Peptides against a protein of PDB entry 2ODG. Designs and how they scored, part 108

Target 1, 89 residues: chain A of PDB entry 2ODG
Amino acid sequence: MTTSQKHRDFVAEPMGEKPVGSLAGIGEVLGKKLEERGFDKAYVVLGQFLVLKKDEDLFREWLKDTCGANAKQSRDCFGCLREWCDAFL

## One batch from the design tools (peptide; made by RFdiffusion4, then SolubleMPNN)

Design b2_p30_4_s2 (from b2_p30_4, 15 letters changed)
Fold by OpenDDE base, seed 5:
Structure b2_p30_4_s2 (fold): chain B 89 residues (1-89), chain A 30 residues (1-30)
Amino acid sequence: as target 1 above (89 residues)
Amino acid sequence: MKEELRKKQLEKLEELFKEHPELREKLFAK
């Protein structure tokens, strides 16, 4: 599948203190909802991704339930974190 | 509410870092 420039920018370097909105698939609306739930940084969402053992279905369902992400948004976000982990973990 | 939720999430992350200490450096080091 093709990726966005946003995805490529995120997976190109350690994420550090990047905001949650820097994740592919996470726009302004979803970002605000995640921040309201305590997920203000990308690394906090990565933490949840790792807690769920990198399981795609579990993570995408969690993201949907937490901020209302649709299928594409959750897929983009999952892929972003997966490829970041492949590069840096 | 946001701060309390963030605190809880950070506690979970710290617990994760205890299990996987190398994650800290991989996440933050440039």
Scores: peptide ipSAE 0.140, ipTM 0.726, DockQ to the pose 0.790
Fold by OpenDDE base, seed 3:
Structure b2_p30_4_s2 (fold): chain B 89 residues (1-89), chain A 30 residues (1-30)
Amino acid sequence: as target 1 above (89 residues)
Amino acid sequence: MKEELRKKQLEKLEELFKEHPELREKLFAK
């Protein structure tokens, strides 16, 4: 399967203070909803990802419930965080 | 409300960083 340039850009370097909207699958609409819930930085979403023990189903369900992400958006976001962790954790 | 939620999320992350101090360095390294 192929990835987006957005995905590749995110997983290429430490995320630092990157906004939540830098995550693959998270556009302006989802990003705003996440920010309103206190998830303004990518590392805050990473925290949730790790709290859920990197479980795909749990994370994607959480993302759907939190910001209304569809299947592709949640898949892209999960894959983005998984690859980032593989590279940097 | 957004500010308060942000603060609470940061508190959760601080707990994570206490348990995994290396994580903070990995996240914020440039």
Scores: peptide ipSAE 0.115, ipTM 0.695, DockQ to the pose 0.741
Fold by OpenDDE base, seed 2:
Structure b2_p30_4_s2 (fold): chain B 89 residues (1-89), chain A 30 residues (1-30)
Amino acid sequence: as target 1 above (89 residues)
Amino acid sequence: MKEELRKKQLEKLEELFKEHPELREKLFAK
């Protein structure tokens, strides 16, 4: 599958204090909803990703339920975090 | 409410960092 430049930019370096909106698949609408739930930084979403044992189905379902992400958005976000973890963990 | 939820999420991360102390360094490395 083809990735976005946003995805490539995120997985290229440690995420540090990057905002949640830096994650692939997370635009302004979803980012705002995530921030409302206390997920303001990308590393907070990473925390949830790891708590869910990096399970794709569980994470994508959680993202859908939490901010209304569609299939592509949740797939892009999951892939972004998975590849980041593969590179840096 | 946002701040309270933020604190809850950070508490989970703190537990994760205790189990995986190297994670903090990997997150914030340059």
Scores: peptide ipSAE 0.246, ipTM 0.824, DockQ to the pose 0.826
Fold by OpenDDE base, seed 4:
Structure b2_p30_4_s2 (fold): chain B 89 residues (1-89), chain A 30 residues (1-30)
Amino acid sequence: as target 1 above (89 residues)
Amino acid sequence: MKEELRKKQLEKLEELFKEHPELREKLFAK
C-alpha cells in the first residue's frame, strides 16, 4: 500500500514539538479528541507507542479506544510511528 | 481536567525516559 504525503512528511524529520494532528491517520476530529485526553503532541503518542513496546494490535486498540480511530486511521498512525522510529530511534 | 490528563501522560513518558535516557536526544535532535 502506498503511503500518504502526510506520512512521508512526518517520517522525514525528527518530530520535535509537532502537534498530534501531524501524525498520519490523525485528522482534525481525532486530533481534538486526543488533545482532550492529554495527547496534544505527537511525541506524547509516541510515548504510548513505545510503552506498548511497538505492538501493533495493542497500539491500534488503544488508539481506537482513546479517540475512536477506525481501522484505516489506526493503521496509518501505527505505520507512521513505526517508520519514524525505524528512521530516528 | 485537560491539564491533569496531560500531566499523567507526561509522567508515563518521563518514566520511559528514565529507562531509556537516549530517547530524549533522538526525539528532539535537529
Scores: peptide ipSAE 0.226, ipTM 0.811, DockQ to the pose 0.769

Design b2_p30_4_s3 (from b2_p30_4, 18 letters changed)
Fold by OpenDDE base, seed 3:
Structure b2_p30_4_s3 (fold): chain B 89 residues (1-89), chain A 30 residues (1-30)
Amino acid sequence: as target 1 above (89 residues)
Amino acid sequence: SKAELRAAQEAKLEELFKRYPELREKLFAK
């Protein structure tokens, strides 16, 4: 599977204050739901990703439970954070 | 509330930053 330009844009630089919606797989609908749950910035979701020790199944399950992400959305988001961490952590 | 949820999550992040102080720079440096 190929990555999106959105993914490539995100993993290319430190995320700083980027909104949660800048994460691959997180569109307007999921972003709004995440913001309503207190996850308004990408780095807040990264924090959850790290708390879960970068475990794919745990993170994707959490994302599904938190905002209703489907399999592709959670995969894209996980891959985005994993690759960002590989580049910057 | 959303503000309370955000505050709780930020508290968790602050714990991470205490354990991994370099994480702040990796996240926010440009």
Scores: peptide ipSAE 0.076, ipTM 0.657, DockQ to the pose 0.804
Fold by OpenDDE base, seed 5:
Structure b2_p30_4_s3 (fold): chain B 89 residues (1-89), chain A 30 residues (1-30)
Amino acid sequence: as target 1 above (89 residues)
Amino acid sequence: SKAELRAAQEAKLEELFKRYPELREKLFAK
């Protein structure tokens, strides 16, 4: 499997105040939907990821239910957060 | 509302930050 440059850019540094749209798999459409649901920053989605104890199935299902992410989008987003945590947590 | 949802999620994050004090540093380090 290969990753996008967007993924690599995100996992390369502390996320700080980066917007939710900075996450791999989260484009304009999904980003706006997440913002409407109160998830405007990447660290808020990370919080949800951690609340779900980094469980892939639970997180990807949550993302699908929350913003309509498809399988690839949820996989990319999960992988982005997982690898960020591996690097910085 | 968006603000209420954001506040609820932030409350969950604050609980995590209390449980894992190093998390804040790792998230926001420059």
Scores: peptide ipSAE 0.069, ipTM 0.644, DockQ to the pose 0.776
Fold by OpenDDE base, seed 1:
Structure b2_p30_4_s3 (fold): chain B 89 residues (1-89), chain A 30 residues (1-30)
Amino acid sequence: as target 1 above (89 residues)
Amino acid sequence: SKAELRAAQEAKLEELFKRYPELREKLFAK
């Protein structure tokens, strides 16, 4: 499947201090909910992704439970982090 | 509170960085 420009922009460089909303699949609504739960930066969500050993089902379930992400949103976010890790880890 | 949740998550990340010392560099270095 094709990716968004938002995805391509994120995976192109080290994430640094980018906000959680810079992740593909994370819009204003999901971003706000994640921030309210303490996940304000993209690297905090990456930390959770790594703690879950990059498992797609576990991560997407976590994201759904944490902020109410739907299937497309969780898939886009997972793919974004997976490809970032492939490039930089 | 939001601040308490953030602090707890940061503590978890610091533990992660201790286990994987190269991770911080890979996240932030351009």
Scores: peptide ipSAE 0.084, ipTM 0.660, DockQ to the pose 0.791
Fold by OpenDDE base, seed 4:
Structure b2_p30_4_s3 (fold): chain B 89 residues (1-89), chain A 30 residues (1-30)
Amino acid sequence: as target 1 above (89 residues)
Amino acid sequence: SKAELRAAQEAKLEELFKRYPELREKLFAK
């Protein structure tokens, strides 16, 4: 499988204050839902990712439960955070 | 507000711990 340009853009640099919608797999619909639930920045979702010990199943289920992400969206988001961590943590 | 957003975030964490009760123990138990 290949990654999107959105994924590549995110993993290329420190995330800083990037909005949650900058994460691969998180479009306008999911981003708005996440923001309304307190997950407004990408680093907040990163926090959940790390709390869950980078476990794919736990994270993807959490994302689904939190904003209604489908399988592809949660996969893309997980991969985005995984590769960002590989580069910057 | 930021306070409201943080409260919502914490609520989601509580939901997470309800769904995965073992997680809280792994993270905080000595």
Scores: peptide ipSAE 0.059, ipTM 0.582, DockQ to the pose 0.112

Design b2_p30_4_s4 (from b2_p30_4, 16 letters changed)
Fold by OpenDDE base, seed 4:
Structure b2_p30_4_s4 (fold): chain B 89 residues (1-89), chain A 30 residues (1-30)
Amino acid sequence: as target 1 above (89 residues)
Amino acid sequence: MLEELRKAQLEQLEEIFKQHPELREKIFAK
């Protein structure tokens, strides 16, 4: 599968203080919902990703339950975090 | 309530950083 420019931009550098909406698959709607649940920064979602041992099914299910992400959105977000971790952790 | 949610999530992250101190530097290296 192909990746978006948003994905490429995120995995190109340490995430630092980037907002949650900078994650691939997380648009304005999902970003707002995540912020309302306390996930305002990408690194906070990274924390959840790591707590779930980087498990795709668990993370994508969590994202769906937390903000209503659909299959593509959760797949894009998972892939974004996975590749970021491969590059920087 | 939102502040409490953020607090809990940051505490979770801090626990990870205790186990993996290098993560903080790697995340914020930019």
Scores: peptide ipSAE 0.593, ipTM 0.905, DockQ to the pose 0.808
Fold by OpenDDE base, seed 5:
Structure b2_p30_4_s4 (fold): chain B 89 residues (1-89), chain A 30 residues (1-30)
Amino acid sequence: as target 1 above (89 residues)
Amino acid sequence: MLEELRKAQLEQLEEIFKQHPELREKIFAK
């Protein structure tokens, strides 16, 4: 499947202090819920992604449980972090 | 509670960075 411009923007550079809402698949609603759980920056979600050893099923399930992400949202977010890691880690 | 959650997540990251110090530089290399 094709990626969004939001995805391309995120994977184009080191994420630095980018907010959690800059992740593909994470809109205003999910972003707010993640922030309420302490995940205010994209790098904090990256931390969880790494703790789960980049496992897609585990991460997507975690995201669903944490903020209510649907299948597309969790897929987009996972793909965003995966490709970012491939490029910069 | 929110501040406590943020602190916990940052502590998790700190542990990761202890094991992999190069990650910090790669994440924040802007």
Scores: peptide ipSAE 0.591, ipTM 0.905, DockQ to the pose 0.818
Fold by OpenDDE base, seed 2:
Structure b2_p30_4_s4 (fold): chain B 89 residues (1-89), chain A 30 residues (1-30)
Amino acid sequence: as target 1 above (89 residues)
Amino acid sequence: MLEELRKAQLEQLEEIFKQHPELREKIFAK
């Protein structure tokens, strides 16, 4: 599967204080919904990703339930975090 | 509610960082 430039930009460096919307698959709509649930930074979503032990099904389901992410959005977000973790953790 | 949610999620992260202190530096290593 091809990745977006957004994905490549995110996985290229430590995420630091990047906003939640910098995650691949997370646009303005999903980002706002995540922020409303307390997930204002990408690292907060990373925390949830880690709590779920990087499980794809659990994370993607969580993301769907939390902000209404569709299959592509959750896939992109999961892949973004997975690849970031592979690179930096 | 938002503030409470943020607090809870940051607390969750803090627990992770307590167990894995290296993660904090890796995340914020810019």
Scores: peptide ipSAE 0.591, ipTM 0.905, DockQ to the pose 0.827
Fold by OpenDDE base, seed 3:
Structure b2_p30_4_s4 (fold): chain B 89 residues (1-89), chain A 30 residues (1-30)
Amino acid sequence: as target 1 above (89 residues)
Amino acid sequence: MLEELRKAQLEQLEEIFKQHPELREKIFAK
């Protein structure tokens, strides 16, 4: 399975002030739910990702519980952050 | 409540940046 252009766009550069919705797997619906929980920027979700020690199962479960992400959405989001971290941290 | 939630998330990040100062620069290097 290949990555989306959205994924490629995100992992290509430092995320800076990109909105949470710029993360792969996070569409309009999930983005709004995350924003309502205080996760308005991608870097805020990155913070949670790092707190969870970059653990896939923990992060994907957290994302599901926080905004209702399905398996594909959580996988895409995790992969997006994982590859971003590999490239820039 | 939204403001409080956002504040909490930012405090989490600040703690991370305190432990790893280089992260802030790497994240916002745009």
Scores: peptide ipSAE 0.587, ipTM 0.904, DockQ to the pose 0.803

Design b2_p30_5_s1 (from b2_p30_5, 16 letters changed)
Fold by OpenDDE base, seed 3:
Structure b2_p30_5_s1 (fold): chain B 89 residues (1-89), chain A 30 residues (1-30)
Amino acid sequence: as target 1 above (89 residues)
Amino acid sequence: SSEKEKELEEQVKKAEELGEAARKKALELA
C-alpha cells in the first residue's frame, strides 16, 4: 500500500516538537483526544510506541483504546513511527 | 487481549494515575 504525503513529511526529518497531529493517521479529531489524555507531542506517542517494544498489535490496540483510532488510522500511525525509527533511532 | 497487553496497559494506567495525583497535589499547594 502507498503512503500519504503526511507520512512522507513526517518520516523525512527529526520530529522535534511536532504536535501529535503531525503523525500519519492522526487527524484533528484523534489529535484532540490524544491531547486531552496528555499526548500533545508526537514524541510522547513515540515514547508509548517504544514502551510497547515497537509491537504493532499492542500499539494499534493502545491507540484504538486511547483515542478511538480505526484500523486505517492506527496502521498509518504505526507505519509512520516505524519508518521514522528506522531512519533516526 | 493478551496477558502481555494487559500488563502493559496496567503499567501505563498506573503511571497516569500517579501523574494525576501529583497534579492534584500541586493544585492543593497553590
Scores: peptide ipSAE 0.041, ipTM 0.515, DockQ to the pose 0.045
Fold by OpenDDE base, seed 2:
Structure b2_p30_5_s1 (fold): chain B 89 residues (1-89), chain A 30 residues (1-30)
Amino acid sequence: as target 1 above (89 residues)
Amino acid sequence: SSEKEKELEEQVKKAEELGEAARKKALELA
């Protein structure tokens, strides 16, 4: 599988204060739902990713339950955070 | 698995608590 440009842009640099919508797989709809739950910044979702021990199944299921992410969206988001962590954590 | 689902439910609950705190703070800063 290939990654999106959005993924590549995200994993290329420290995430800083980037909004949650900058994560691969997170569009406007999912982003707004995440923001409503208090996950307004990408680093807050990173926090959840780390709380779940970087477990793919747990994170993707959490994302689905939290904002309604489908399989592709959750996969893209997980991959985005995993590769970011591999580079910077 | 059932074990992962149970673990997830616990972490989701924890995340919701953290999320609510984050939401409140975000509103205060807006």
Scores: peptide ipSAE 0.075, ipTM 0.593, DockQ to the pose 0.092
Fold by OpenDDE base, seed 5:
Structure b2_p30_5_s1 (fold): chain B 89 residues (1-89), chain A 30 residues (1-30)
Amino acid sequence: as target 1 above (89 residues)
Amino acid sequence: SSEKEKELEEQVKKAEELGEAARKKALELA
């Protein structure tokens, strides 16, 4: 599989205070919805990812239920967090 | 696994208070 530049930009460095919209698969629409639900920073979504034990199905389902992410968006977001964790966690 | 999912749902529930606080803060900053 190939990744987006957005994915590569995110996984290349500590996420710090990056906004939720910096996550791969999270565009402007999904980002706004996540922010409204309290997920304003990428690390908050990371927290949810970790609470769900890095489980792909659980995380992607959660993301769909939380902000309406489609299959590609949830896959991209999951992959982004997984690879970030592999590098930095 | 449904069993695994239920366990994790409980863990998510335990984080709801933190999530609600985050939501309130995010809305204030919007």
Scores: peptide ipSAE 0.059, ipTM 0.583, DockQ to the pose 0.063
Fold by OpenDDE base, seed 1:
Structure b2_p30_5_s1 (fold): chain B 89 residues (1-89), chain A 30 residues (1-30)
Amino acid sequence: as target 1 above (89 residues)
Amino acid sequence: SSEKEKELEEQVKKAEELGEAARKKALELA
């Protein structure tokens, strides 16, 4: 499988204050839903990823339940955070 | 395990509640 340019852009540099919508798989619709739940920054979603101990199934299920992410969106988001962590944590 | 999953799900729930509270507070301050 290949990654998107959005994924590559995200994993290439420190996360900083990037909005939640900068995560691969998170578009405007999902981003707004996440923001409504208090997840306005990418690092807040990273926090959930870490609380779930980087478990793919748990994270993807959480993302689906929280914002309605489909399988591809949750996969893209998980992969984005995993590879970012591999590079910067 | 199922027990681990349930515990982690509870942690996520707490985090969501904190997130919502923080968002509301931020809106009040804005």
Scores: peptide ipSAE 0.076, ipTM 0.569, DockQ to the pose 0.073

Design b2_p30_5_s2 (from b2_p30_5, 16 letters changed)
Fold by OpenDDE base, seed 5:
Structure b2_p30_5_s2 (fold): chain B 89 residues (1-89), chain A 30 residues (1-30)
Amino acid sequence: as target 1 above (89 residues)
Amino acid sequence: MEEKEKELKELVEKSEKLGKEARERAERLA
């Protein structure tokens, strides 16, 4: 699979205080919905990813249920967090 | 997998609850 520049930008460095919208697959619409649910920073979504033991199916389902992410958006977001963790965790 | 999924979903719900409490506390103290 090919990745977006947004993905590459995110996985290249510590995420720090980056907003949730910096995650691959998370645009303005999904970002707003996540923020409304209390997931305003990328590291908060990372937290849920880790709570779910990095399980792809569980995370993608959670993301879908939480903000309405479609299959591509949830796949991109999962891949972004997985590769970030592989690099920095 | 079913039991694992249920337990993890419950854990996520607890996480969301704690996050909400922390946010509300921060708002009150700000």
Scores: peptide ipSAE 0.095, ipTM 0.581, DockQ to the pose 0.076
Fold by OpenDDE base, seed 2:
Structure b2_p30_5_s2 (fold): chain B 89 residues (1-89), chain A 30 residues (1-30)
Amino acid sequence: as target 1 above (89 residues)
Amino acid sequence: MEEKEKELKELVEKSEKLGKEARERAERLA
């Protein structure tokens, strides 16, 4: 499996104030749902990722429960945050 | 793993609550 350009763009630089929709796997639909739940910035989702101790299953489940992410979306989002953390954390 | 999962879910819930409180505070101060 290869990563998307969206993934590569995200993991290539500090995320700063990037919106939640900049995360791989998070499109307009999921982004809006996350924003409604208070996750408007990518770093807020990163926070939850870290609270879950970077656990893939827990994070992907949380993402599914929070915004309805499917398996691919949650996988892409997890991979995006994992690789970002590997680079910058 | 189940206990760990429960603990982490509770931690997420606390985090979300604190996040909401922080946002509300920021909105009041803005």
Scores: peptide ipSAE 0.102, ipTM 0.592, DockQ to the pose 0.081
Fold by OpenDDE base, seed 1:
Structure b2_p30_5_s2 (fold): chain B 89 residues (1-89), chain A 30 residues (1-30)
Amino acid sequence: as target 1 above (89 residues)
Amino acid sequence: MEEKEKELKELVEKSEKLGKEARERAERLA
């Protein structure tokens, strides 16, 4: 499957202070829920991704439990962070 | 695998707590 433009925009450059909503798969609804739980920046979600050793199943499960992400949203978010890490870590 | 998963979940829980506290602190300072 092809990636979204949002995904491509995110993985193309350093993350910096980008808000959590800049992550692929994270819209306004999920973004607000994540922010309420303390995940206001994309790099905080990246932190959880790294704590979980970049494991897809664990990360997607966490995202679902944390903000109610569905399968597509969690997949898009995981792929976004994975490819960003491949490029910049 | 189950023990490792449990440990990782505990780390995530701690991270969530710290993140929530950080957000609340930021709101007070804004």
Scores: peptide ipSAE 0.108, ipTM 0.601, DockQ to the pose 0.076
Fold by OpenDDE base, seed 4:
Structure b2_p30_5_s2 (fold): chain B 89 residues (1-89), chain A 30 residues (1-30)
Amino acid sequence: as target 1 above (89 residues)
Amino acid sequence: MEEKEKELKELVEKSEKLGKEARERAERLA
């Protein structure tokens, strides 16, 4: 599969203070839900990704349970963080 | 694997709780 421009934009640079909605797969609806749960910045979601030791199944399940992400959304978000980590971590 | 998964989920739950508390605090201070 190919990645979105949103994905490419995110993985191209340090995430800094980027909002959670800047993550691929995280749109306005999911972003708001994540923010309500305390995940307002992309780096907070990165934190969960790392706590789960970059495990795809665990992360995607967590994301689904936390904000209702569907399979594509969780996949896109996971891939976004994975590739960002490959570049910067 | 099951035990490890359970442990990780517990850590995530704790983290999420702290995140919510932090957000609530920020809202009160804003």
Scores: peptide ipSAE 0.109, ipTM 0.603, DockQ to the pose 0.072

Design b2_p30_5_s3 (from b2_p30_5, 16 letters changed)
Fold by OpenDDE base, seed 4:
Structure b2_p30_5_s3 (fold): chain B 89 residues (1-89), chain A 30 residues (1-30)
Amino acid sequence: as target 1 above (89 residues)
Amino acid sequence: SSAREEELKRLVEESRRRGEEARRRAEELA
């Protein structure tokens, strides 16, 4: 499957202080919900991804339960974090 | 494996619990 430009932009450089909305699959609606739950930065979501040992099913389920992400949104977000970790972790 | 699955489920539950507790404490301090 192909990736979005948003995905490519995220995985190409260090994460730094990027907002949660910079993650692939996380738009304005999901971003606001994540921020309300304390996940305001992409690195906070990365932390959750790592605590879950990079498990796809558990991460995507967590994302769905936390902000209402659909299957595509959770897949895109997971793939974004996975590939970022492959490059920088 | 079943052992891996149970470990991961525990991690999810612990993460959720800690998050909810932290949020509640933050609300009390606000």
Scores: peptide ipSAE 0.073, ipTM 0.585, DockQ to the pose 0.043
Fold by OpenDDE base, seed 3:
Structure b2_p30_5_s3 (fold): chain B 89 residues (1-89), chain A 30 residues (1-30)
Amino acid sequence: as target 1 above (89 residues)
Amino acid sequence: SSAREEELKRLVEESRRRGEEARRRAEELA
């Protein structure tokens, strides 16, 4: 599986205050919906990912229910956070 | 394991609840 440049850019450095839209799979539409639900920063979504104990099915289902992410978007977002955690956690 | 699945289920529910409460508070302040 190939990753996007957006994915590579995100996993390459500490996420700091990056907006939620910096996550792979999260475009302007999904990002806006996440922000409206209180997930304005990437680290807030990371928090949810960790609360769900990094479980792929639970996280991807949560993302779908929260912002309407499709299968590819949720997969990309999950993979982005997983690889970031592998590097920095 | 069944114990792990139940724990994850509880964590999902708690996360949802906190999110809904935060949204409700935001609506009250709008």
Scores: peptide ipSAE 0.076, ipTM 0.592, DockQ to the pose 0.056
Fold by OpenDDE base, seed 1:
Structure b2_p30_5_s3 (fold): chain B 89 residues (1-89), chain A 30 residues (1-30)
Amino acid sequence: as target 1 above (89 residues)
Amino acid sequence: SSAREEELKRLVEESRRRGEEARRRAEELA
C-alpha cells in the first residue's frame, strides 16, 4: 500500500481552513456533495471522524452514506485523517 | 463490541440531528 501526494500534502501541516476537497480520496464530485450536506471544511469531516472515535468501519460507512464514496475513496480519506491526527492531535 | 457500536450509532444520530437543526436555522435567517 502506498499513499498519494495529496495525502502527504495534507498530513504535512495543520489543516486550518482547508476545504473538504483537500482530503485524500475526496475529489470534486464527492467534495461538492459533502459541501451540500454542510461539510465544507476538512475540519468538519475531522469532527465527524472524532465523534466516531476514529473507528474505521463506522467512518467509512458514514462517508459512503453521506456522499457516495467508494471503498478506495473512503479508505484514502480515513487514512488521511488518521495520520493527520497521529501527527497533530 | 455490540454495546460500543450502538453507542457510536447514537453519537452519529445525535450529530446528524444537531446538524439538521443548525442548517434549518441558517436557512431561516438567510
Scores: peptide ipSAE 0.070, ipTM 0.587, DockQ to the pose 0.049
Fold by OpenDDE base, seed 5:
Structure b2_p30_5_s3 (fold): chain B 89 residues (1-89), chain A 30 residues (1-30)
Amino acid sequence: as target 1 above (89 residues)
Amino acid sequence: SSAREEELKRLVEESRRRGEEARRRAEELA
C-alpha cells in the first residue's frame, strides 16, 4: 500500500507533543472535532489505539463515531499509529 | 474545559471496556 508523506513524516520520529492533526488521515476538519472531544494530541489518539488493543476494526469504528472519519481517513490513521508503534513501542 | 475532560474520560473508559471484552472473547475462542 502506498503511504503519504504525512504518514512517513509521522512514523519516522517520536511523536512527542505533536497535535492530533499530524496523524495521517486527520486533516483540519477531523482534527478540530477530535480536539473538541479531548483528543488534542496525537498521543491521546495513540492511547485509544492501545486501549483498544491495537484492534483495527474497533479503532476505525471509534474514529468514525468520534470525528466522522471515512474509510480512507480511518485506514490512514490506523496505519500511521500501527507503524509508529512497530518502530517505537 | 471540564466538560470536554469528562467526555474524554467516558470515551476512554468505554473504549477500554470494548477492548478488554474483545480480548476475552479472543482468548475464549482460542
Scores: peptide ipSAE 0.063, ipTM 0.569, DockQ to the pose 0.110

